Peptides against a protein of PDB entry 2AUS. Designs and how they scored, part 57

Target 1, 323 residues: chain A of PDB entry 2AUS
Amino acid sequence: ADIKREVIVKDDKAETNPKWGFPPDKRPIELHIQYGVINLDKPPGPTSHEVVAWIKRILNLEKAGHGGTLDPKVSGVLPVALERATRVVQALLPAGKEYVALMHLHGDVPEDKIRAVMKEFEGEIIQRPPLRSAVKRRLRTRKVYYIEILEIDGRDVLFRVGVEAGTYIRSLIHHIGLALGVGAHMAELRRTRSGPFKEDETLVTLHDLVDYYHFWKEDGIEEYIRKAIQPMEKAVEHLPKIWIKDSAVAAVAHGANLTVPGIVKLNAGIKKGDLVAIMTLKDELVALGKAMMSTQEMIERSKGIAVDVEKVFMPRDWYPKLW

## One batch from the design tools (peptide; made by RFdiffusion4, then SolubleMPNN)

Design b2_p13_5_s4 (from b2_p13_5, 7 letters changed)
Fold by OpenDDE base, seed 3:
Structure b2_p13_5_s4 (fold): chain B 323 residues (1-323), chain A 13 residues (1-13)
Amino acid sequence: as target 1 above (323 residues)
Amino acid sequence: MEELIEEIRRLEA
């Protein structure tokens, strides 16, 4: 999520009509909810699916989906995409995750040895998915981006860990315990980050959502529920972006592939096959798609399919048909 | 809404 990508401008004269579309900051509250993502603090106890079902009941919604399962006992950051934004979770599933974990050691180990061994688990690790995982139990590599030891109290080790999507912290702790020679288990786990969603002022509880919905529906106060719901564009902040001309927006919103002439600006470092976000010049999410060209090819070519459009989010009527 | 809050509380416990 923290990768600053350079923006390459192809058309510095491209303007946008301020009357077209609905920028994230200008959506009416009902429209904001339909294109929203909640940064939920999932409580320990319920499944991620139960929590999504409750959000649907609280907010009177037909559809919602989560940005990556947390086990029942695991608390913390669970992005929940609402209504028309529900499919944006596909951008969050492959995103990096951060956790705070409490590891309990089954024997006494010197602190210096704990620190040294845990540092060796930064980088590539071999994991087997747990039995309860819907994922086929094949051995696979995963990246541990960083391990930060927060506290060591005898046999209890509190640490922050940044990991590739689908890294199992329980399995990591088990392997650390084996490497220490005493064994270990995961006592507690909290997710502190899921891609662009983290522990910050946007993190809300189920109770907050109940109260904020009540304030809106009964007292006419929309401010709280508006702040509790992030625009769907938040869920794609970590993706490479392509910004398109107003004249290309309606075609893409109808499911047409993005062609090179429609591009105004784009991020550097796009590779063929990358998941990319197609944006308006007002930073509205039009669609997600697969890059069919690199950034360099999109700059050098005058024509061709730049993005194979997979998922449209923008309504067809926000921009006029200019074809 | 109260029944929903109670259901949430029971599943958070």
Scores: peptide ipSAE 0.029, ipTM 0.738, DockQ to the pose 0.570
Fold by OpenDDE base, seed 2:
Structure b2_p13_5_s4 (fold): chain B 323 residues (1-323), chain A 13 residues (1-13)
Amino acid sequence: as target 1 above (323 residues)
Amino acid sequence: MEELIEEIRRLEA
């Protein structure tokens, strides 16, 4: 998620009309909510689905969805996409995750050995999904990006771990315990990151949402609820982006595939088959789609389908039909 | 609103 992607400009003369669209920072509060994502601090206890149902009740919403299930006992970062943004969770499901975990060892192990063995779990690991997972229980590889030991207190090991989506920390801890020769279990787990969403000033509780909604509806104060909801564009910050001409926006908003002539600028390193975000020149999310070309092919070719458009977010009327 | 807050508190405990 933290990899700064180079931006390659194809059309340096492309301008955007400031009267068209609704940039993320200029949405009226109702429209901001309709295209919003909450960086929720999920409490321990409830399921991720129960928490989404509460958010819908608190904010009087018809639709919402979460950016990747947390177990009932697991707290922390749960992105919740609202209303028209609900489908943006597709961008968050494959995103990397970070956790802080407390591992309890079933025997005494020297600290040097704990540190050495845990470092060996950085990189590719083999996992089997737990029985409770909706995912097929096939053995699969997962990446552990980093393990940072925060504290070792006897048999208790507090650590930060960055992982590929669908890495099971409980299974990781079990395997670490086996490698240490004493066994281990997961005592506590908190998710500290889900793609672009992390523990920062945007993290809000269910209580915060209740209070902020009350301040808006009863006191007419929009500031708190506006701050508590991120624009849906936040949920695609970690994706490779393609920025398009104003003349291409309405066609893509109608579900037309993006063709090469519509591209103004794009990120480097797009591969065929990648999930990409199609953006306006005002950094508005138009659609998600599958890249049908590499970045290099999109630069070199004058024509062809660049992106197969899978999910449209932008309303059809924000930009004029210029086709 | 109060009933919802109390419902949330009961499920966080």
Scores: peptide ipSAE 0.030, ipTM 0.745, DockQ to the pose 0.592
Fold by OpenDDE base, seed 4:
Structure b2_p13_5_s4 (fold): chain B 323 residues (1-323), chain A 13 residues (1-13)
Amino acid sequence: as target 1 above (323 residues)
Amino acid sequence: MEELIEEIRRLEA
């Protein structure tokens, strides 16, 4: 999520009509909810599915979905996309994750050895999915981006870990324990980050959502529920972006592929096959799609399909049809 | 709403 992407301008004269669309900061509360994502602090105990069901009950929603399963016993950052934003979770599933984990060692190990061995687990690791995973139990590589040891108290090791999506921390701890020669297990786990969602002022509990919904419905105070819900555009902050002309927005909102002439600006480093966010010049999410060209090809070419549009989010009527 | 809060509290405990 923290990768600053360069923005390349292709059309420096492109303007946007302020009367068209609904920028993320200017949505009426009902529309904000329809295009919202909650940064939920999932409690330990319930499944991620049960928590999504509760949010739907609390907020009187027809549809919601989560940005990546947390096990019942695991707490912390669970992005929950609401209503028309529900499909934005597809952007979050492949996103990096951060956890704080408590590892319990099954024997005494010198602190220096703990630190040295845990450092060797930064980078590419081989994992086997746990038995409880619906994923086929094939060996796979996963990247550990960083391990930060927070505290060592005898056999208890508290650490922060940044990982590629679908890295199993329980399996990582098991392998660390094997490498230490004494064995280990995961005592506690909290997810502290899921892509752009982290432990910050946007993190809310189920109780907060109950109270904030009550303040809105009974007292007419929308401020709390508005702050508790992030715009769906937050859920794509970590993706490479392509910004399009106002004249291209309605076509893409109808499910047309993005062609090169529609591009105003784009991030550097897009590769063919990348998941990209198509944005308006007001930073509204129009669609997710697959890049059919690199950034360089999108700059150099005058025509062709730049993005195969897979998921439209924007309503068809927010921008006029200009063709 | 109260029943839901109690249900949530029972599952967080």
Scores: peptide ipSAE 0.032, ipTM 0.752, DockQ to the pose 0.616
Fold by OpenDDE base, seed 5:
Order: structure tokens, then C-alpha cells, then sequence
Structure b2_p13_5_s4 (fold): chain B 323 residues (1-323), chain A 13 residues (1-13)
């Protein structure tokens, strides 16, 4: 998720009107909540759906959605998109994940052998989805980006693992146990990252949300609830971005496709078919869409559809119609 | 709100 993307400027003379839109850091509290994402520390016990229902009840919301299911017994980073931001979870579902896992071995294995075998599981692995997944139980390849052993205590192995979306850590641990020749099971699991969301100062509990909402509604203190909710733009930080002219914003907010003349700057390495975020020059999320051109084609061409707009987030009235 | 906190605590236990 932390791939620094080069920014290519197409129009260095493009300016933005400071009176138009609502930049992420300048939203009134009610509007900030309407376009918010919570970096929730999901407790062990409840389902991800129960936790989303509780957040809706705590914050008096009509809609919310999560950025990828955690099993009931699994704790940690669960992004919860609120109200008008609810659909931004589609950007988080395909994002890489990190976990800390405790693996219990069913026999004694020398530490050097544990380290050597676990290193062989970095890269491409074949997985079978568990019975409880809504996904068809077909064998599929997944990427393990890294395995970092944190601690080995006899038969207990604590490790950090970075994985492609929809990699099952329980299945990984089972296969490691088979490769070690003794068998293994997953004792504990915590998710420490979901795309741009990680364990940091933005991570909040359900209890924090209760307290912070109370401080706002009863004491008039907005600071805590404002910090507990991230702008929806956080949920697209890992995507390639295209920044557009002020004159193109209202058209895209009405559901028009982005054409090449509307582009001011863009990230390098966009391919046809990629999910991209369409941004204003004030880093406001206008829409998500499918790239219809590469970065190079968007630079070289003077006309054509650059992005097929799939999901609009920005209200139609934040920018004037300039067509 | 108290009932909700108690419900959360019961499901975290």
C-alpha cells in the first residue's frame, strides 16, 4: 500500500478556487461524519457486522460498511465507512493486509528449521478458502509479501505477515505446520493493517466512540469525535490518483466520465482497467472509476474518455457547473 | 447508551 507513486503534471497553470468544495481538513463536524471512515480496533467476540451495527447506533447513522470482514475471534484494524462514504470500502476490499499471528506447533522443531521453512512461504502460495467463507472453495494463488518472526517460545511462534487480500492466515499456518512435519494451528490472530489503515494514533475502540460522541452531544466538545473519524480520502490513499480541473468537477459529480482535457496531474503507472481515485486540486475525492487509458495515453492524447466513473462521492453542488 | 456499553462488554467477554 505504501508505494510512492510519481506525480506527472499535465497543466502547470491550473489553479483552484479556494471558495469551492470542502477540503478534508475544513469540513464542519456533521459533514466530516457524513464523509468519514473510522479506523476501528475491533474487539474479539463480535462479528464485523455486529460492530458496524453498534457504530451506527452509537453515532446515530443510517448507513455504514466495513473494509473487509474479520472473524469473530479476530481483533484489530477494521475500517468502517460512514453514511455518504459507505461505498469507499470497495477501495479497501482489494487492499493488502497485515496480521500478527500466534502459531502453536503440535511438536518440537528446532528454531533454525522454523525460520527456514517460514521463509519459504514468502511469495506465491496456493490456498483453499475455509468452509465458512462466502467465496467458492476453489484453489487459488495468493501472495505473501513478507513474514517476520517476532518471537519463538518452544512450540509458540509469534509472527507478523503481510498478505494479499483474501489470504487466510489459518490456512497458511496449517500449511507451515505440514511443512514442518509436526502440524500447527492458529492460536491467536490480530489484524494490524488494512491498506492505508494501520495501528496508529487514529485507531479507536467502540468505548472511545461512545465517550467521544457523548462529549460532542452533551458537552459541545467536537475535538475528540473529529479526531476519531478520518476523512473518506484516507480510504483511497493507496489508489492511483487523477487530479482534475475545477471546471470538470461538477460534471464528474453528476456522473459524467472523465475526459482527457479535464486532467491537471496524475500518478505514474496507471494501467487500463485499474481502479483510480478522481481528486480535486484540493485533494477532495470526487469519484472512483475504471481507467480507460494508461498514464502514458492520458499524457499523449488530447481527447477521449480517461476514466469510466463508477461511484460518485462528492455532492453535485460543491463545485459550480462550468459547462 | 448504558445498555449498548453493557451489550458491547458482554460480547467482548
Amino acid sequence: as target 1 above (323 residues)
Amino acid sequence: MEELIEEIRRLEA
Scores: peptide ipSAE 0.030, ipTM 0.748, DockQ to the pose 0.594

Design b2_p13_6_s1 (from b2_p13_6 with R2E K5Y E9R)
Fold by OpenDDE base, seed 3:
Structure b2_p13_6_s1 (fold): chain B 323 residues (1-323), chain A 13 residues (1-13)
Amino acid sequence: as target 1 above (323 residues)
Amino acid sequence: LEELYEKIRELEA
C-alpha cells in the first residue's frame, strides 16, 4: 500500500471545470454516504458478513460489502463500502494487511532464538489455505513484508506483521512454532491495517455508528456521521492512478474504455494487466479498470485503449457528454 | 433494532 508512485504529466495545460462533478470533500451527506467506506473496528465474535448486515440495518442501506474477511474471533480494521461504493472493496481484497498477533509457544525458547527464527520468516513463505477457506487448498507462496516483535513474555510473543493479502497468520504462527522446535498457536489476532485503512482517527465502532446515525436523523447533526464515513476514493489510494480530461469523464462513466487521448497525468510503473483507478482532475473516482498499456506506452502512444473499464462508480450525469 | 443495539453493546463492552 505504501508504494510511492511518481506522477507523470502528459498534458500540463489541462484544466477542470469546478462546476462539474462532486469532489470527495464537497458531497452532500446523503451523497457522501452513497459513495462511502467505513473504517470499521470489527468486534470479536461476529462474522464479517454479520457485521456488514448490521451496518446496513443501522444506516438503513440497501447494499454494502467488506474489504476482506476477518474471522469471527479476529477484531480490528474492516473496511465496509456502502451503497454505490460497494464494489470498491475489490481494490482492497488484494491489498496488503497488517496484524498484531499474540503467539503462544508450547515450550521454553531463548529470546535470541525467537528473534532470529522470526526474522527468517520475513520474505516468501509457503502456505496451505485452512479447511474453512473458500480458496482451494493448494500450496502457495505469500510475502511477509515485515515482522516486528513488540514484546516477549516467557512463552507469549506479541508481534506486528505486514503480509500479502490472503496470508494466514494462524499458519504463519504454526510454522514459526515448528521452526522453533516447540510448536506454537495463535492466541489472539487483531488486524491493524487493510491497504490504506489503518488504526487512526477514522476508525469507528458499530456503537459509534449507531450514535452518529441517531445524531444525524434525530438531532440534525451530520458532522459525526460525515467523519465516520470516508469517501470511496480512500479505498483506491494504494492503486496506480490515471487522471483524465473532463471531456473523457462522461464516456468512462457510461462504461466506455479509456483511450490514450483522455489521459492528463498518470502514475509511473503501471504495467499491462494492473488494476488502476481512473480519476478526474478533482480526484474523484470514475472507474476501476485493467491497464491495457504500460505507463510508457500511455505516454508514447497517441491513440489506443489505455484502460479496459471494468467497474464504473461515478454517476453518468456528474459530467456533461462532450462528444 | 433495539435487540441489535443491545447485542452490539455486549460485543463491544
Scores: peptide ipSAE 0.195, ipTM 0.871, DockQ to the pose 0.753
Fold by OpenDDE base, seed 1:
Structure b2_p13_6_s1 (fold): chain B 323 residues (1-323), chain A 13 residues (1-13)
Amino acid sequence: as target 1 above (323 residues)
Amino acid sequence: LEELYEKIRELEA
């Protein structure tokens, strides 16, 4: 999520009509909810699916989905995409995750040895998915981006860990315990980050959602529920972006592939096959798609399919048809 | 909904 991407301008004269679309900060509350993502603090106990079902009941929603399963006993950052934004979870599933974990060692190990061995687990690790996972139990590599030891108290090791999506912290702790020679298990786990969603002022509880919805429906106060829901555009902040002309927006919103002439600006470093966000010049999410060209090809070519559009989010009527 | 709200309060307490 923290990858700074350069923005390359292809058309510096491109303007946008302020009357077209609904920029994230200008959506009426009902529309904001329809295109919203909650940064939920999931409590320990319920499944991620139960929590999503509860949010649907609390907020009177037809559809919602989560940006990556937390086990029942695991608390913390669970992005929940609402209604028309539900499909934006596709952008969040492959995103990096951060956790705070408590590891309990099954024997005494000198602190210096704990620190040395845990540092060796930064980088590529081999994991086998748990039996209960919906994932085929094949050996696979995963990247550990960083391990930060927060506290060591005898046999208890509190640490922060940044990992590639689908890294099992329980398996990591088991392997650390084996490397230490004494064995270990995961005592506690909290997720502190899921891509662009982290522990910040946007993190809300289920209780907060109940109260904020009540304040809106009974007291007419929309401020709290508006603040509790992030625009769906937040869920794609970590993706490479392509910004398009107003004249291209309606076509893409109808499911047409993005062609090279429609591009105004784009991030550097897009590769063929990358998941990209197609944005308006007002930073509205139009669609997600697969890049069919690199950034360089999108600059150099005058024509061709730049993005194979996979999922449209923008309504077809926000921008006029200009073809 | 009331039962749900009670359950939520119990889980977040």
Scores: peptide ipSAE 0.155, ipTM 0.858, DockQ to the pose 0.758
Fold by OpenDDE base, seed 2:
Structure b2_p13_6_s1 (fold): chain B 323 residues (1-323), chain A 13 residues (1-13)
Amino acid sequence: as target 1 above (323 residues)
Amino acid sequence: LEELYEKIRELEA
C-alpha cells in the first residue's frame, strides 16, 4: 500500500471546473456519509457481519459492507463502506493486511532459534484455508511481506506481520510451531492494517459512532461524525490511479469505458488486467475498472480503450454530459 | 437501540 507511484502527466494544460463535482473534503454531511468509509476498531466477540449490521442501525443506513472479514475473536481495523460507497470494498479485499499476533509455544525454545525460524517465514508460504472459510480448501501460496518480533516472554511471542490478502495467521503460527519442534497456537490477534486503513486518528469504535451520531442528531454538531467517516477515495489510495478530463467524467459515470484521449495523468506501472481507480482532477472517485493497456501503452497510443469500467461510484449528474 | 448500545458498551469496556 505504501508504494509511492510515480505520476505521469499526459496533458499538462487540462483544467477542471471548480463548480463541477463534490471533492472529498467539500461534501455536505449527508453526501459525505453516502460516500463514506469508517475505519472501525472492531471489538472481539461479534462477527464482522454483525458489526456491519450494528453500524447500519446506529447510523440509520440502508446498505453497508466490510473490506475483509475478521474472525469473531479478532479485533482491530475493519473498513466499513457505507451506502453508495458499499461496493468500494472490492478494492480492499485484495489489499495487504497487517496484524499483531500473540503466539503461545507449547514448549521452551531459545530466543535465537525463535528469531531465526520466524525469519524463514518471510516470503512465500504454503497455506490451506481453514474449514470455517468460505474459500475452497486448496493449497495455495501466500506472501508474508515481513515479520517483526516485538517481544519474547518465555513461551509467548508477540509479533507484527504484514501479509498478502487471505493469509491465515492461525495457520502461519501453527507452521512456525511445527518448525520450532514444540508446536504453537494463536493466543491473540489484532488487525492493525487493511490496505490504506491503519491504526491512526481515523480509527473509531462502535461507541464513538453512537456518541458522534447522537451529537449530530440531538445537538446539531456534525464535526465528530464527519471526522469519524472517511471519504470513499481513501479506500482506493493503494490502487493505481488514472485522472481524466472533465469532459470524460460524465461518460464514465454512465458506465462508458475510458478511452485514451480522456486521460490527463496516470500512475506508472499499470499493467493490463490491473484494478485501477478512475479519478477526476479533483481526486474524486468516478469508477473502478480493469486496465486494458499498460501505462506505457496509455502514453504512446492516441486512441483505444484504456480501462474497462466495472463499477461506477460517481452520480451521473455531478459533471455535465458533454456528448 | 438501547439494548444495542448497552451491548456495545459491554463489548468495548
Scores: peptide ipSAE 0.135, ipTM 0.850, DockQ to the pose 0.769
Fold by OpenDDE base, seed 4:
Structure b2_p13_6_s1 (fold): chain B 323 residues (1-323), chain A 13 residues (1-13)
Amino acid sequence: as target 1 above (323 residues)
Amino acid sequence: LEELYEKIRELEA
């Protein structure tokens, strides 16, 4: 998520009409909820699906979805996309994750050896999916981006780990234990990050949501529930972006593919086949789609399909049809 | 909802 992407401007004269659309910071509270994502602190105990069902009950919602399953015993960052934003979880499923884990060693190991061996697990690792996964138990590679040892207390090792989506921390700890020669198991696990969602001031509990919804419905105070819900645009911050002309917005909102003439600015480093976010000049999410061109091709070409539009989020009426 | 709120309080305690 922290990859700063350069922004290349293709049309420096493109303006946007301030009367069109609803920028993320200017949505009425009901509309903000309809296009919202909660950065939930999932408690240990319930499944991620149970927690999503509870949020739907608390907030009186028809639809919601989560940005990547946490096991029942695992706490921490669970993005929950609401109503019209529910499909934005597609952007979060492949996103990197961070965890804090407590590893218990089954024997005594010198601290220097623990540190040295854990450092060797940064990079590509081979994992076998656990028996409980709906995924075929084939060996697969996963990237460990970083391991930060926080504390070593005898046989207990507290560490932070950044990983590729679908890395099993339990399996990582098992392999570390084997490499140390004593064996190990995962004692505790908390997710501290899911793509752009982290432990920060936006993290809220189920209790917070109950209280904040009550303050809004009974006392007319919208401030708390407004802060507890992030705009859906937060859920795509880690994706490469393409910003489009006002004249292209309505067509894309109707499900038309984005053509090269509609592009105002774009991130560097887009490859053919990448998942990209199509944005307005007001940073509103129009759609997710598959890049059909590289960044370079989108700059050099005067015509052609730049993005195959897969999921439209923006309503069709926020921008006028200018064709 | 009240039973749900009680259950939430028990899980977050």
Scores: peptide ipSAE 0.140, ipTM 0.851, DockQ to the pose 0.595

Design b2_p13_6_s2 (from b2_p13_6, 5 letters changed)
Fold by OpenDDE base, seed 2:
Structure b2_p13_6_s2 (fold): chain B 323 residues (1-323), chain A 13 residues (1-13)
Amino acid sequence: as target 1 above (323 residues)
Amino acid sequence: LEELYEEILKLEA
């Protein structure tokens, strides 16, 4: 999420009709909810699935999905995509995560040794998924992007950790404890980031959602519920983007693959096989797809399939059929 | 509203 991607312009004369579509900031409240994502502060206790069921009950929704499972005992950032946005969670599942963890050591270790050993766990680590994981229990490499020790109090080590998706902090702490020679366990864990979603002013509780929904339905005040729900476009901020002509939007919204002539601008560094977000010139999410070309190939070529469109989000009628 | 609060409090306990 932190990588600023350069934007390469292919067509500097491309304009967009202001009458077409629904920009993320201009959606009526009902439409905003239909294309929304909540940055939920998941409480400890419930499963991520139970919390999603609660959100559906509170907000009277048919569908919702979460951007990556938190264990029952784990609190913090759980993105929950709503209704028509439900499938945007696929962009969040592979996104990096940050946690604050409390590690309890099973013996006394000098602070200098704790700091030195924990620094050695930055970079590539080998993990096996736990039994409770739906993922195949094969050994796999994961990236630890950073470890920041916040506090050391005797045997208690509070630290921030940035990790690749599907890194198990419990397993990391176990391995740190082994490397320290005394053993360790995870006492507490909170997720502080899931891709573009972090602890900020957009973080809301289940209680907040009850209140905000009540203010809307009973008092006619939509401001709070509008603020509590992010546009689905937030859930793709960390992806490489391709912006398309108005004339290409309806075709992509019908499930047609994006061809090179439809591209107005794109991020640098797209590789073949990358998950990309197809956007309008108003920064509306049209679809997610698989890049069939690199950024360089999309610049150099005049024709061909640029993106294999996998999931369409935009309704077919927001833009006119111009094909 | 009160029922929902009580149920959420029970969920978080």
Scores: peptide ipSAE 0.034, ipTM 0.752, DockQ to the pose 0.457
Fold by OpenDDE base, seed 5:
Structure b2_p13_6_s2 (fold): chain B 323 residues (1-323), chain A 13 residues (1-13)
Amino acid sequence: as target 1 above (323 residues)
Amino acid sequence: LEELYEEILKLEA
């Protein structure tokens, strides 16, 4: 998620009309909720689906979806996309995750050996999905980006771990225990990051949401509920972006594919087949789509389909039809 | 509000 992407400008003369659209920070509160994502601190106990049902009840919503399942006993960062933003979770499912885990060893191991063996688990690992996973129980490779040991207290090892989406920390701990020769199990797990969502000032509880909704509906104070909900654009910060002309926005909002002439600027390093976010010049999310060209092809070509539009988010009336 | 708090506490238990 933290990969700085270079921005390549294709049309340096392109301007945007300030009267068109609704930039993320300028949405009325009702519209902000309709296009919102909550950085929820999921409590231990409930399923991720139960928590989503609660958010819908608390905020009086018809639809919501989460950015990747946490097991009942697992707490921490659960992005919950609201209403018209619900499908933005497709950008979060493949995103990297970070956890803090407590591993309990079943025997005594010298600290130096613990540190050495855990370092060997950085990189590519082979995992088998657990029985309770809806995923086919085939062996698969996953990336461990980093392991940071926070504390070692006898047989208890507290560590931070950054992983590829769908890495099972319980399975990782089991394999570490086998490599140490004593065995181990996962005592506790908290998710501290899901793509662009992390433990920061935007993290809120279910209790916070109850309070903030009450302050809005009963006291007329919208500030708290506004801060508790992030714009849907937050959920695509980690994706490569393509910024388009005002004249192309309405066509894409109607489900037309993005053509090369509509591009104003784009991130470097887009490959054919990548998931990309199509943005306005005001950083509004228009749509998600599949890149049909590389960044280089989008620069060099004058014509052709740049992005196959898969999911539109922007309403059709925010920008005028200019075709 | 109190009923919602009690229900959330029951989910966390």
Scores: peptide ipSAE 0.027, ipTM 0.706, DockQ to the pose 0.433
Fold by OpenDDE base, seed 1:
Structure b2_p13_6_s2 (fold): chain B 323 residues (1-323), chain A 13 residues (1-13)
Amino acid sequence: as target 1 above (323 residues)
Amino acid sequence: LEELYEEILKLEA
């Protein structure tokens, strides 16, 4: 989410028709919900699936999906994509995560040694997935982006940790405990970030959603439920983007691959094989796809398939067919 | 509304 991406303009004369599409800020409330993502504060206790089922019940939805499982006992940031936005979770699954964890040491260790050893776990670590995981138990490398010790109280160590997707904090704590020579276990865990979703003013509880839905349905007040739901475009903020001509939007919305002539502007640093977001000039998400060219190839070439379109989000009728 | 609150509280326990 924090990767600054340069924007390269290919066509500085490209304009967009203000009558076409529905920019995130201009969606009627029903349409906003259809293309929404909730930054849910998952309580401890329920599974992530139970929480998604509750959101569907509360908001009277047919479909929803979460942006990465939290264990029952783990609280915090759980992005829940709604209805037509449900598939946007594909963008969130590979995104980095942040947690606040409480580690309990099984022996006394000097604070200086705790700090020194925990700093050594920044970078590449080797993990084996736990037995309960649906993931095959193969040894794999994961990145720990940072460890910030917040508090040390005797044998209790409170720390913030930024990690690559699918890093197991319980396993990290176990390895830290081994390195300290006394052993350790995870006492508490909260997720504070999932890609672009963090602990901020957009974080809402299940209780908030009940109240906000009631205010809308019974009192006609939509402001609360509108604020509680983020546009699906939020869920792709961390991806490299390609912005396309109005004339290309309907074709991509029909599942056509994006060709080079359709590109108006794009982020620097796209590589072949990257997951990219295809956007309108009004910052509407059209589709997710796989880059078939680098940024440089998309600039230099006049023709060819730039993006293999994998998931279309935009309705086919928001933009006219111009082919 | 009250039923929903009670059920959410049970889910969080």
Scores: peptide ipSAE 0.034, ipTM 0.749, DockQ to the pose 0.437
Fold by OpenDDE base, seed 4:
Structure b2_p13_6_s2 (fold): chain B 323 residues (1-323), chain A 13 residues (1-13)
Amino acid sequence: as target 1 above (323 residues)
Amino acid sequence: LEELYEEILKLEA
């Protein structure tokens, strides 16, 4: 999410018609909800699935999905994509995560040794998924991007950890405990970040959603519910982007692959096989797809399939057919 | 909505 990507312009003369589409900031409230993502503060207790069911009930929604499971006992950042945005969760599942964890040591260890050993767990670690995971219990590598020790109180170690998607903090703590020689377990866990979603002013509770929905339906005040729901474009901020001509939007919205002539600008560092977001010049999400070329190939080539379009989000009628 | 609010309170307890 924090990776600044350079923007390379291919067509500096490309303009966009202001009458076409619905930019994220200009959607009517009903349309904003249809293309929304809630940055939910998941309470401890319920499953992520139960919380999604609650949101659907509160907001009278037909469909929703979450951006990565939190265990019942785990609280914090759970992105919930709504209605037509539901499939945007595929962009969030592979995104990095941050947690604050409380580790309890099963013996006394000098603070300097705790700090030294925990620092060794930054980088690549070998993990085995827990028994409760639907994932095959094969050993796999995961990246720990950073460990920040917040507090050490005897046997209790509070720390912040940034990790690759599907890193099990419980397993990390178990391995740290083994490396310390005394053993350890995870006492508490909160997710503080899921890709572009973090603990900030956009984080809302289930109670907030009840109140904000009430203010909208009973009092006619849409401001609170509008603020509580982020545009689906937020859920792709961490992806490399390709911005396309207005003339290419309708074709991509119909499920056509993006060809090189449709590209106006793109992020640097796209590799073949990367998940990319196809955007309008108004920063509307058209589709997610797989890059079939690198950034360099998309610059140098005059033709060919740039992106294999996998998931269309934009309605077919937001932009005219210009072919 | 009030019933929902109370049910959510019970799930967080």
Scores: peptide ipSAE 0.028, ipTM 0.708, DockQ to the pose 0.606

